# Ledger of designs, part 177: peptides against a protein of PDB entry 5D63

Target 1, 292 residues: chain A of PDB entry 5D63
Amino acid sequence: SLRRGIYHIENAGVPSAIDLKDGSSSDGTPIVGWQFTPDTINWHQLWLAEPIPNVADTFTLCNLFSGTYMDLYNGSSEAGTAVNGWQGTAFTTNPHQLWTIKKSSDGTSYKIQNYGSKTFVDLVNGDSSDGAKIAGWTGTWDEGNPHQKWYFNRMSVSSAEAQAAIARNPHIHGTYRGYILDGEYLVLPNATFTQIWKDSGLPGSKWREQIYDCDDFAIAMKAAVGKWGADSWKANGFAIFCGVMLGVNKAGDAAHAYNFTLTKDHADIVFFEPQNGGYLNDIGYDSYMAFY

## One batch from the design tools (peptide; made by RFdiffusion4, then SolubleMPNN)

Design b2_p24_8_s2 (from b2_p24_8, 11 letters changed)
Fold by OpenDDE base, seed 3:
Structure b2_p24_8_s2 (fold): chain B 292 residues (1-292), chain A 24 residues (1-24)
Amino acid sequence: as target 1 above (292 residues)
Amino acid sequence: MQEVLARHEEKFLKFIADVLAAKA
């Protein structure tokens, strides 16, 4: 079953993703097929899938950028019915905004069925052009038509997944204590993470003993990421991943505070030095405390 | 070394406690 999380939803037939046109929050904004760039933030193409309690395999899909929800216009079962962004809530009872999402016959992609109409989200004619129509269309779960098959590329991690990634890292001290602050985290590409760091002013900040040293740099980076998240996205119910760690060196005679994020596959952590913007697999310290 | 560790830990634990309390 599909987990709660943020997804980039890509057509199984052509290199097109489900895109909220212009990221507009207006009711009735078309959802369309649009090209995407791998390993980047595709701003209008991220969807928070919220599972509906006690309704098997059924979700709302909130556009991360606009904070609006995927909506089948009038809940119509007619082939060609528009799929739009529309105001809503994560746990709505409106069947226009409820989507049953299960694996397709190929075992890798998913199909997205409207809960009420039982029609499927369809990239009309498999059109790969930017702005191609996405509509509700008749279909079956076992049909192999790629117009109705979608890859759900997970762009976030749960707190448990983050915890697991930390736990398997070799640079964790035996006395490690981790503190989880949120439940779901959007994981940023390094390029975006670095840009936030640059925009924070940290590259120009001077290290000063005690008054502005390693802990201040690490906290400032986390604050910058938090602010970036709040300023960039209208959806709620997730955070932006940026951890803070306290570590001790192998000799046990030096301590350091630094940041960390997750690798592309979300399986491991990578350390980030906020004093110079470097990414390292080994920062020279073993973490005894972290929060994220 | 010990005082550095204590300083970091005290500061960060206080922060964490405050955040978690605010989220409750």
Scores: peptide ipSAE 0.184, ipTM 0.768, DockQ to the pose 0.623
Fold by OpenDDE base, seed 4:
Structure b2_p24_8_s2 (fold): chain B 292 residues (1-292), chain A 24 residues (1-24)
Amino acid sequence: as target 1 above (292 residues)
Amino acid sequence: MQEVLARHEEKFLKFIADVLAAKA
């Protein structure tokens, strides 16, 4: 079963992702196939999948950038029916915006079936060109046609997944106290995380005893990430992952405040030093408190 | 160090409390 989360949805046959054209919030904006760059933020190609309560394997798909929803035009079952962005809500009853998402016959990719029409999201002719038509098309769950098979690359973590990643880290103190602030977190590539750090002005900030020391740097980084999130995305119901930790060194004679994010596979955390922009697997402190 | 720890903890706990209160 597909989990609630943010996904980059990639065609199983060609290197094309489901893209909301120009990231436009206008009703009727075409959803198209478009090239992507792996391990980067593909701005118009991120979709928040919200599971519908008590409806098995059924979701709305909200474009993260535009805040609009994947919509089968008029809910038509006709092959070739346009799939567009359209205003909506996460828990809509409009079958034009309800999508049943289950594993395909290959056990790795998914198929995306419109709840009402029972047609499938199809990259028409498997066209790998930018702007290629994505449409509702007839099909079956068992069909092997890659035009209707999609990889759901998870770009976010739940609070529980983040908590689990933290718990696996060897640099967590036995008295650790974690405070969870949100439920779902977009995990940024380090390059993006670093760019936010640079744009925040922190690289030029001077350490000053008490008035602007480690806790200020760490909080400033989290604030910068939060602002970046607010300024970048129109969808709601998620945060940008950026943690703050308090740690004590092994000798027990020094304390530090620092940041952390998640590794590419989302299985582990990596520490981030906001005073110099460094990523470390071992920052030299064991965390006894965190919030994220 | 204990004084530093106390200062950091108090500051962060206040922040966390404020955030959680705002979200409630």
Scores: peptide ipSAE 0.185, ipTM 0.769, DockQ to the pose 0.616
Fold by OpenDDE base, seed 5:
Structure b2_p24_8_s2 (fold): chain B 292 residues (1-292), chain A 24 residues (1-24)
Amino acid sequence: as target 1 above (292 residues)
Amino acid sequence: MQEVLARHEEKFLKFIADVLAAKA
């Protein structure tokens, strides 16, 4: 079954993603097919899937940028019915905004069925053009039409997944204590993470004994990422991944505070030095404490 | 080094506590 999380939703037939036009929060904003760039933030194309309790395989889909929800116009079962962004809530009972999402017959892609109408989200005619119509359309779970098949590329991790990634790293002290601050985390590309670092002013900050040393740099980076998240996205119910660690060196005579993020495949962590903006697989310290 | 470790830990524990309290 599909896990709660943030997804980039890509058509199985053509290189097109589900896009909220202009990222607009207005009710009735068209949802369309649009091109995307791999390994970047596709701002209008990220969707938070929230599972509905006690309703199997059924979700709301919240656009991260606009904070509005995928909505089948009037819940109509007619082929060609518009799919739009519309105001809503994560646990709504409105069947216009409830989507049953399950694996297609190919075992890799998903189909997205409106809970009420039982029609499917369809890239009309498989059109790969920017702004191509996405609509509700008749279909079945077992047919192979790529117009109605979608890859769900996971862009976030749960707190449990992050915890597991940390546990796999060899540079964790035996007495490690981790503190989890949120439940779901958008994982940024390194380029975006670095840009936040640059914009924070940290590259020009001077190390000063106690008053602005390693712990201040690490906290400042986390604060900058938090602010970037708040300023960039209107959806709620997720955070931006940026961890802080305290470590001790092998000799046991030096301590350091630093940041960390997740690798592209979300399986491992990579260390980030906020004093110079470097990414390292080994920062020279073993972490005994972290929060994220 | 022990003093530095203690200072870091106390500072971060306070931060964590404040954040968790704000989320309640």
Scores: peptide ipSAE 0.191, ipTM 0.773, DockQ to the pose 0.720
Fold by OpenDDE base, seed 1:
Structure b2_p24_8_s2 (fold): chain B 292 residues (1-292), chain A 24 residues (1-24)
Amino acid sequence: as target 1 above (292 residues)
Amino acid sequence: MQEVLARHEEKFLKFIADVLAAKA
C-alpha cells in the first residue's frame, strides 16, 4: 500500500511528471504532463498523498506548492475529463478529489483511479511535451497501458524512517536521545539545503564564544530551513528535514552542535556543519542528542 | 566538558519543549 508522503509522480511510459501548471492556486488550474529534472526540487510537481481513514488505498493529493488538490472536473466519468487543481481539504468527502491508488499489473508503477467516477488519471496519448493533457480516462486495473501508469517517487520520510536512518549511523553515542518534532519530512537535495544555508547569512556569521557559537549556528540553520519551508510551500502537514545534533568527540574533551540531513536514498544521515556549509560522513563527534 | 554538555542540553531541551508545546 502507498504510504502517506510527498511524491514526485512520473509517467511510466515517458519522462513526464504530473505538474500543476504554474503552481497556481486558482480553482481549475490544469494539471499537465511536464518535464522534470532529477535530483532537484520540481516545484510544481510534488504531491502530498494523504490516506483517507477507513477507505482502502484512497488518498487526497495536495500539490505542495499551491496547497490545492487534484480534482476531476465535475467528477465526470467521460474520457477526456480535465484533471485540475482545486481548493480542498486533506480528508474531504468530495469524490472529485478522492483517488484510489494501487499497484498496476507490473508491480512497480501505480494507477490513480478517481474514487467516484472509477476512471483513471491518464497522460493523454502518452504525450511527453510540456503542458500535455492529463485527464480522466476509462481503464481497468489490470491493463498495461502506460498512459495510466505512474511511478510514485517518494520525496519525504516519516519520523520513523528518519529514526531508523539515525540508528544505522556509526556516529551515534550509546546514550543517544532523539526528539521528533514532526511526522513527515520533505528531504531536500543538498544543493537546495546549501542554498538555504547561504541565504541565511550563516556563511558570513562570526563564531563568538558563547554569544554565537556552535549551538547558535545549528539552531540558526534549522530556523532558516523552517522559514524556507514556510515561505516556499502552501501545503500543510509536513516539515522540511533539518536536524540538530549534540555530540561529543572520542577523546571526551570537546562537544559540538551541528546539523544533519538525509542521503538521497533516505537510508542514511549525513552531517552538516553550519559554520562552513560542509557535508560530512564523519564530523568527528558522536551524537548523544538530536531533534528534528 | 560537563559544563558545556549541560549548557547545550538545557538550551536544546528548552527549545524542544517550547516547540512541542506550541504544536499541541
Scores: peptide ipSAE 0.187, ipTM 0.771, DockQ to the pose 0.658

Design b2_p24_8_s3 (from b2_p24_8, 11 letters changed)
Fold by OpenDDE base, seed 1:
Structure b2_p24_8_s3 (fold): chain B 292 residues (1-292), chain A 24 residues (1-24)
Amino acid sequence: as target 1 above (292 residues)
Amino acid sequence: MEEVLARHKAKFDAFIADVLAARA
C-alpha cells in the first residue's frame, strides 16, 4: 500500500504533474496538469497523503503549499467533474475528499479513485499543456488508460527511514544517541538547502571562540530551515529535514557540530558544514549525538 | 576535548528543552 508521505504526482502518459493552480488556498481552486522540473521543489505540486485509519488504501491529499485538500466537486460521479482544492482536515469523513489510491495494472503507477463517487482522477485527453483539466472520470482499476495512471514520487521520509539511513552510515560513534523530533520530513534538494543557508546570513557569520562557534552555526542552520518551512508551507503534520550532529574525531581529541541531510534516494545521509556550505560524505567526525 | 563536549551537551540540552516547550 501507499505509505504516508509527501508526493509529487506525475502522469504516467505525459510529463505533467497534479498542480494546485497558483497554490491558492481558496475553496474551489482548480487542480490542473502542469509541467514540472525534476530535482526542484515544484511548489504547488506537492501533496501530503494521509492514510485513513481502518479504510483500506484510502487517503486525504493535502496540498503542502495551500494547506487545502483535493476535493471532487459536489462529489459528483459524472465524468468531467472538476477536482479542486478545498478546505478540509486530514482525517475527514467527507467522501468528496477521500481518495482510494492503489497500484494500476502496470504495477508501478497508481490510480486515484474518489471514495464516494468511485470515479478516477483523470488528466482529460492526456493533455500535457499547462493548466490542462483534471477531472473525475469513469474508469476501472484494471484498464490501462494512462490518463488515469499516476506515478507517486515520494519527496519525504519517515523518522524511521531517516533513522535507518543514519544507522547504516559509517561515521557514527559507538556512543551515538539520536533524538527524533518529528514524524515525516520533506527532503529538500541540495540547491534549496544551500539557498536557505545563503539566505540565513551564515555565509557571512564569523567564527568566534565559544560565543559563536561550530554548535552555533549548526543550530542556526537548523533554525533557518525550520523558519523557511514555517514561512513557505501552509500544511501541517510534517517537518523539513535538517539534522544537527555532534561528533568526535577518530583521535578523540576534537569535537565538532555540523548538519546533515539525506541523499536523493533517501537511503543515506550526507554531511553539511554550515561554516562553509559544503556537502561531504566524510566530515572527519563520528557522531555521538544527533537531533532531527 | 572534555570541555568542548560539556559545552555541546549544555547547548543541546537547552535547545531540546526549547523544542519540547514549543510542542507542549
Scores: peptide ipSAE 0.020, ipTM 0.552, DockQ to the pose 0.717
Fold by OpenDDE base, seed 3:
Structure b2_p24_8_s3 (fold): chain B 292 residues (1-292), chain A 24 residues (1-24)
Amino acid sequence: as target 1 above (292 residues)
Amino acid sequence: MEEVLARHKAKFDAFIADVLAARA
């Protein structure tokens, strides 16, 4: 079954993603097909899927940017019914905002069925143009129509997945203790991570013995990412991934504080040096403590 | 929310204890 997480939802037939038009929080804002750029944040096209307890394979879909929810207008079962952003809550009982999401017949893509109407989210006519209509439409689970098939590209990791990525990294000290602060983390592209770093003022910050040294840089970066998250997204229930580590070198005669994020495939961590903005697979230290 | 805060407090208490131990 689909895991709780943040997804970029892409049509299986054409290079279009499910987009909340202009990222607007207004009730009734159209959800449309729109082009996307791989390996970028795609601001209006990220959706938090929250599983509904005791209702199999059923979710709400919260737009990360607007904080509004995917909503089938009036819950109508008529083909062509608008799918819009609308105010809601993660665990609503409103069937207009409840979506059963299961694998399609191809075993890779998903279909998105409205819980109440039993119609499916449809990129009307497979239109690849920006602003193409997305609507509820009649269909079946076994139908191969690509208009109703969607790839769910996971843009987040659970705390458990992050923990696993850390655990498999060779630069972890035998005394390592990790502290998990949140449950689900949006993983940023490096370009975005770097931009946050630049905007934080850290590139112009001067290393000063004790008063502003490695730990201050690392904490400042984490704080900057946290603030960026709060300022950028209206949805709740997730964090932005940015870890802090304390490490010791192999010789045991030097310590360092640094950041880390996850690789593109989410399978490993990459170290980030907040003093110079560098990404490294080996920062020269083994972590004995992390929080993220 | 109270449960979440309690968990965080416990984790941070442990974190601080570890930091102090590492600096001793």
Scores: peptide ipSAE 0.010, ipTM 0.413, DockQ to the pose 0.045
Fold by OpenDDE base, seed 4:
Structure b2_p24_8_s3 (fold): chain B 292 residues (1-292), chain A 24 residues (1-24)
Amino acid sequence: as target 1 above (292 residues)
Amino acid sequence: MEEVLARHKAKFDAFIADVLAARA
């Protein structure tokens, strides 16, 4: 079963992702196939899947950038019916915006069925060109047509997953206390994380005893990431992953404040030094406190 | 919603207490 989360949704047949055209929030904005770049944000191509309580395998799909929802035009069951972005809510009862998402017959890809019409999200003709039509189309769950099969690449982690990643890291102090601030976190590529760091002005910030030292750098980085998130995305119900840690060295005679994020596979954390923008597997401290 | 906010506040209060204790 598909978990709540942010997904990059890629066609199983051609290198095309489900894209909200121009990231527009206007009702009726076409959802189209579009090329993507692996290991990048792909701004208009991220979708928050929110599971509907008590309705098996059924979700709304909110475009992260626009804050609008995947919508089957008029809920029509006719093949070729447009799939568009449209205003909505995460727990809507509008069947035009409810999607049953289950694994296809190949066991790796998913099919996306409109709850009301029972038609499937289809990359029309398997067209790999930018702007290719995505529409509702007749089909069955067991059909092998790659036009209707989609890989759901998870771009976020739950708070529980983040907590688990921290817990298995060897640089966590025995007295560790973690404070979870949100429920779902978009995990940024390091390049984006670094760019936020650069844009924050931290690279030019001067270390000053007490008044602007390690904790200030670490908090400033988290604030910068938070602001970047607020400024970049219109969807709600998620945060951008950027943690703050306080740690103590092995000798117990020095402390440090630093940041951390998650590795690409979301299985581990990597430490980030906001004073120099470095990523480290071992920052030389064991964390006794974190918030993220 | 109210319950969620209450839990969040409790977590933050605990966080602040821990930070203060660590600095003492």
Scores: peptide ipSAE 0.011, ipTM 0.411, DockQ to the pose 0.046
Fold by OpenDDE base, seed 2:
Structure b2_p24_8_s3 (fold): chain B 292 residues (1-292), chain A 24 residues (1-24)
Amino acid sequence: as target 1 above (292 residues)
Amino acid sequence: MEEVLARHKAKFDAFIADVLAARA
């Protein structure tokens, strides 16, 4: 079953993603096919899939940028019915906004079926052009039509997944204690993470003994990422991943505070030094406390 | 180091308290 999370949803036939046009929050905003850039944020193309309790394989899909939901216009079963962004809630009972998402016959891609109409999200004519129509269309679960098959590229991690990544890292002190602050985390590309760091002013901040040293830098970075998240996205129910760690060196005679994020595959953590913007697999300290 | 750790702990606890208060 598809897990709760943030997804970039890509057509199985052509290099096109499900895009909310202009990221607009207006009711009736077209959802369209649009090109994307791998390993980037793709702002208007991120969707939070929220599973509906007690309804198998059924979700709402909230656009991360606009905070609106994928909506089949009038819930119509007519082929070619528009799929739009529309105001809604994560646990709505409106069948226009409920989507059954299961594996296609190829076992890798998914099909997205409207709960009420039983039609499928279709990239009309497999059109790879920007702005191509996405509509409800007749189909079956076993059909191989790539117009109705979608790859769900997971862009987030659960708190449990983050915890597991930390647990696998060799640079964790035996006394480690972690504090989990959120349930689902958008994982940023390093380029975006670095840009937030630059925009925070930290590159120009002066290290000063105790009054503004390692812990202040690390906390300031965490705050900057949090603020960036709040300012950038209208959807709720997720956070931006940025951790803070406090560590001690192996000799036991020095301590440090630093940040960390997740690797591209979400399997490991990588350390970030907010005093210089560097990414390191080994920062020279073992973490005894973290929050994220 | 012990003094540094104590200072880190104090700031950490204060930060967490602020975050929790904001979420409450």
Scores: peptide ipSAE 0.019, ipTM 0.543, DockQ to the pose 0.706

Design b2_p24_8_s4 (from b2_p24_8, 12 letters changed)
Fold by OpenDDE base, seed 3:
Structure b2_p24_8_s4 (fold): chain B 292 residues (1-292), chain A 24 residues (1-24)
Amino acid sequence: as target 1 above (292 residues)
Amino acid sequence: MEEVLRRHEEKFLAYIAEVLAARA
């Protein structure tokens, strides 16, 4: 079953993603097909899927940017019914905003069925153009029509997944203690992570003994990422991944504080040095404490 | 070395404690 998380939802037939037009928070904003750029933040195309307790395979879909929810207009079962952004809540009982999401017949893509109408989210005519209509349409779970099949590309990790990634890293000290602060984390591309670092002013910050040393740099980076998240997204219920670690070198004569993020496949961590903006698989320290 | 480790750890533990308390 689909797990709680943030997804980029791409059509199985054409290179088009589910896009909230202009990222607008207005009720009735069209949800449309739109092109996307891999390995970037597609700002209007990220959706938080929140599973509904005790309703099998059923979710709300919150647009990260607007904070509004995918909504079948009037809950109508008519083919061609508009799918829009609309105000809502994660655990709503409004069937217009409840979506049953299960694997399609191909075993890789998903179909998105409105809970009430039993119609499916459809890229009308498989139109790959920007702004193409997405609507509710009649269908079946076993139908192979790519207009109604969607890849759910996971853009976030759970705290457990992050913990697992840390655990398999070879640069973890035997006395390691990790502290998890949130439940779900949007994982940023390195380019975005770096841009946040640049915008924070850290590249111009001077290392000074104790008054502004490694711990200050690492915390400043985490704070910058947190602020970026708060300023960028209207949805709640997730954080932006940016970890802080304390490490000791192999010789045992130096300690360091640094950051870390996750690799593209979310299976491993990569270390980030906030003093110079570098990404490293080996930062020269073994982490004995982390929080994220 | 021991002092450096202690200093960093205490700072971070204090922060973590505050965050967790606020979220409880």
Scores: peptide ipSAE 0.281, ipTM 0.817, DockQ to the pose 0.652
Fold by OpenDDE base, seed 2:
Structure b2_p24_8_s4 (fold): chain B 292 residues (1-292), chain A 24 residues (1-24)
Amino acid sequence: as target 1 above (292 residues)
Amino acid sequence: MEEVLRRHEEKFLAYIAEVLAARA
């Protein structure tokens, strides 16, 4: 079954993603098909899927940017019914905002069925143009129509997945202690991560003994990412991934504080040096403590 | 080196404790 997480939802037939028009938080804002750029933040096209307890395969879908929810207008079962953004809550009982999401017959894509109407989210006519209509439409789970099939590309990791990635890394000390601060993390492309670093002022900061040394740089980066997250997204229930580590070198005679993030496939960590903005697979230290 | 490790660890543990307390 689909896991809780942040997804970029792409049509199985054409290179179009589910987009909340202009990222507007107004009730009734159209959800439309729109082009996207791989390996970038597609601002209006990220959706937090929250599973409903005790209701199999059923979710709310919260737009990350607007904080509003995918909503079938009036819950109507009529083909062509508008799908819009609308105010809501993660664990609503409103069937207009409840979506059963299961694998399609091809075993790779998903179909998105409204819980109440039993109609499916449909890219009308498979139109690949920006602003193309997305609507509720009649269908069945076993149909092969690509207008109603969607790839759910996961853009986040759970705390458990992050923990597993850390555990796989060879540069972890035997006495490692990790502290998890949140439950779900949006993983940023390195380009975005670097831009946050640049905008923080850290590139112009100078190392000074004790008063502004490695721990200060690492915490400043963590704070900058946190602020960027708060300023960028209206949805709640997730954080932006940016870790802090303390490490000791192989000789055991030097310590360092640094950051880390996840690789594109979310399977491994990569170290980030906040003093120079570098990404390294081996920073020269084994981590004995981390928080993220 | 041990003193440096201790200082860094104490700073980070204090931060973590504050964050977790605020979330509770």
Scores: peptide ipSAE 0.289, ipTM 0.823, DockQ to the pose 0.662
Fold by OpenDDE base, seed 1:
Structure b2_p24_8_s4 (fold): chain B 292 residues (1-292), chain A 24 residues (1-24)
Amino acid sequence: as target 1 above (292 residues)
Amino acid sequence: MEEVLRRHEEKFLAYIAEVLAARA
């Protein structure tokens, strides 16, 4: 079953993603097919899937950028009915905004069925052009039409997944204590993470004993990421992943505070030095405490 | 070394506690 999380939703037939046009928060904004760039933030193409309690395989889909929800216009079962962004809530009872999402017959892609109309999200004619119509369309769960099959590429991690990634890392001290601050985390590409670091002013910040040392750098980076998240996205219910660690070196004669994020596959952590913007698999310290 | 560890830990624990309390 599909987990709660942030997804980039890509058509199984053509290189097109589900896109909220212009990221607009206006009711009735078209949801369309649009090209995407791998390993980047596709700003209007990220969707938070929130599972509905006690309704199997059923979700709301909140556009991360606009904070609006995928909505089948008037809940109509007519083929060709527009799918739009519309104001809503994560746990709405409005069937126009409830989507049953299950694996297709190929076992890899998903189909997205409107809970009320029982029609499916369809990239009309499999059109790969930017702005191509996405509509509700008749279908069945078992048919192989790629117009109605979608790959759900997970762009976030749960706190449990992050915890597991940390646990797999060899640079964790035996006395490690982790503190989890949120439940779901958007994982940024390194390029975006670095840009936030640059924009924070940290590259020009001067290390000063105690008054602005490693802990200040690490917290400043986390704060910068937090602010970036707040300023960039209108959806709620997730955070931007940026961890802070305290570590001790092997000799036991030096301590350091630093950041960390997750690798692209979300299976491992990578350390980030906020004093120089470097990514390292080994920062030279074993973490005895972390929060994220 | 112990002083450094203590200082960092106490500072961050205070931050964590504040955040968790605010989000509760």
Scores: peptide ipSAE 0.289, ipTM 0.822, DockQ to the pose 0.683
Fold by OpenDDE base, seed 5:
Structure b2_p24_8_s4 (fold): chain B 292 residues (1-292), chain A 24 residues (1-24)
Amino acid sequence: as target 1 above (292 residues)
Amino acid sequence: MEEVLRRHEEKFLAYIAEVLAARA
């Protein structure tokens, strides 16, 4: 089954992603095909998939930017019915906004079937142009039409996945204590993470003994990322990944507070020094405590 | 060293407690 999470949804036939036009929160905003840039935040193309309890393989899809939901217009089963953004809730019973998402016959891509109409999300004519129509269209689970096949590129991690990544890192102290503050985390590209750091004012902040030292820098970075998340996205039910760690060096004569994020493949953590904006695989400390 | 560790840990535990209390 598809996991709860944030996805970039890409057509299997052409380099086009499911895009909420202009990121508008207005009811009836077209969902369209649009180009995307790999390894960047595609602002209008991120979707939070929320599984419906006790309804197999069925989800709502909330646009991260607008906070609105993928909606089959009037729930119509007619081929060519518009798919739009529309206000809703994560656990709605409205079949216009319920989508059964399962693997296609190729075993890698997914098909997205409207729960009520049983039609499929279709990139009409496989059009790769920006603004190409996405519509409900007749189909079957087993056919190979790439117009109706979608790759779900996971852009987030669960707290459990983050915990697993931390556990794999060699620079974790044997007495490590981790505190999980949220359930699902959007993982940012380093470029975005760095930009948040720059915008926070931390690059110009002066280290001062006790009054503004390593712990203050680390907390300030986490706060900046949190605020960026709150200011950037209208959807709820997720956080932006930015951790804080306390570490001790091998000699046991120095301690430090720092940040960390996840690597591109989400399998490992990378340390971030908020005092200089550096990313390090080894920050010179073994982490004994973290929260994220 | 012990003082630094204590200070950081207490500060962060206080923060965590506040966040968790607000969340639930």
Scores: peptide ipSAE 0.289, ipTM 0.823, DockQ to the pose 0.648

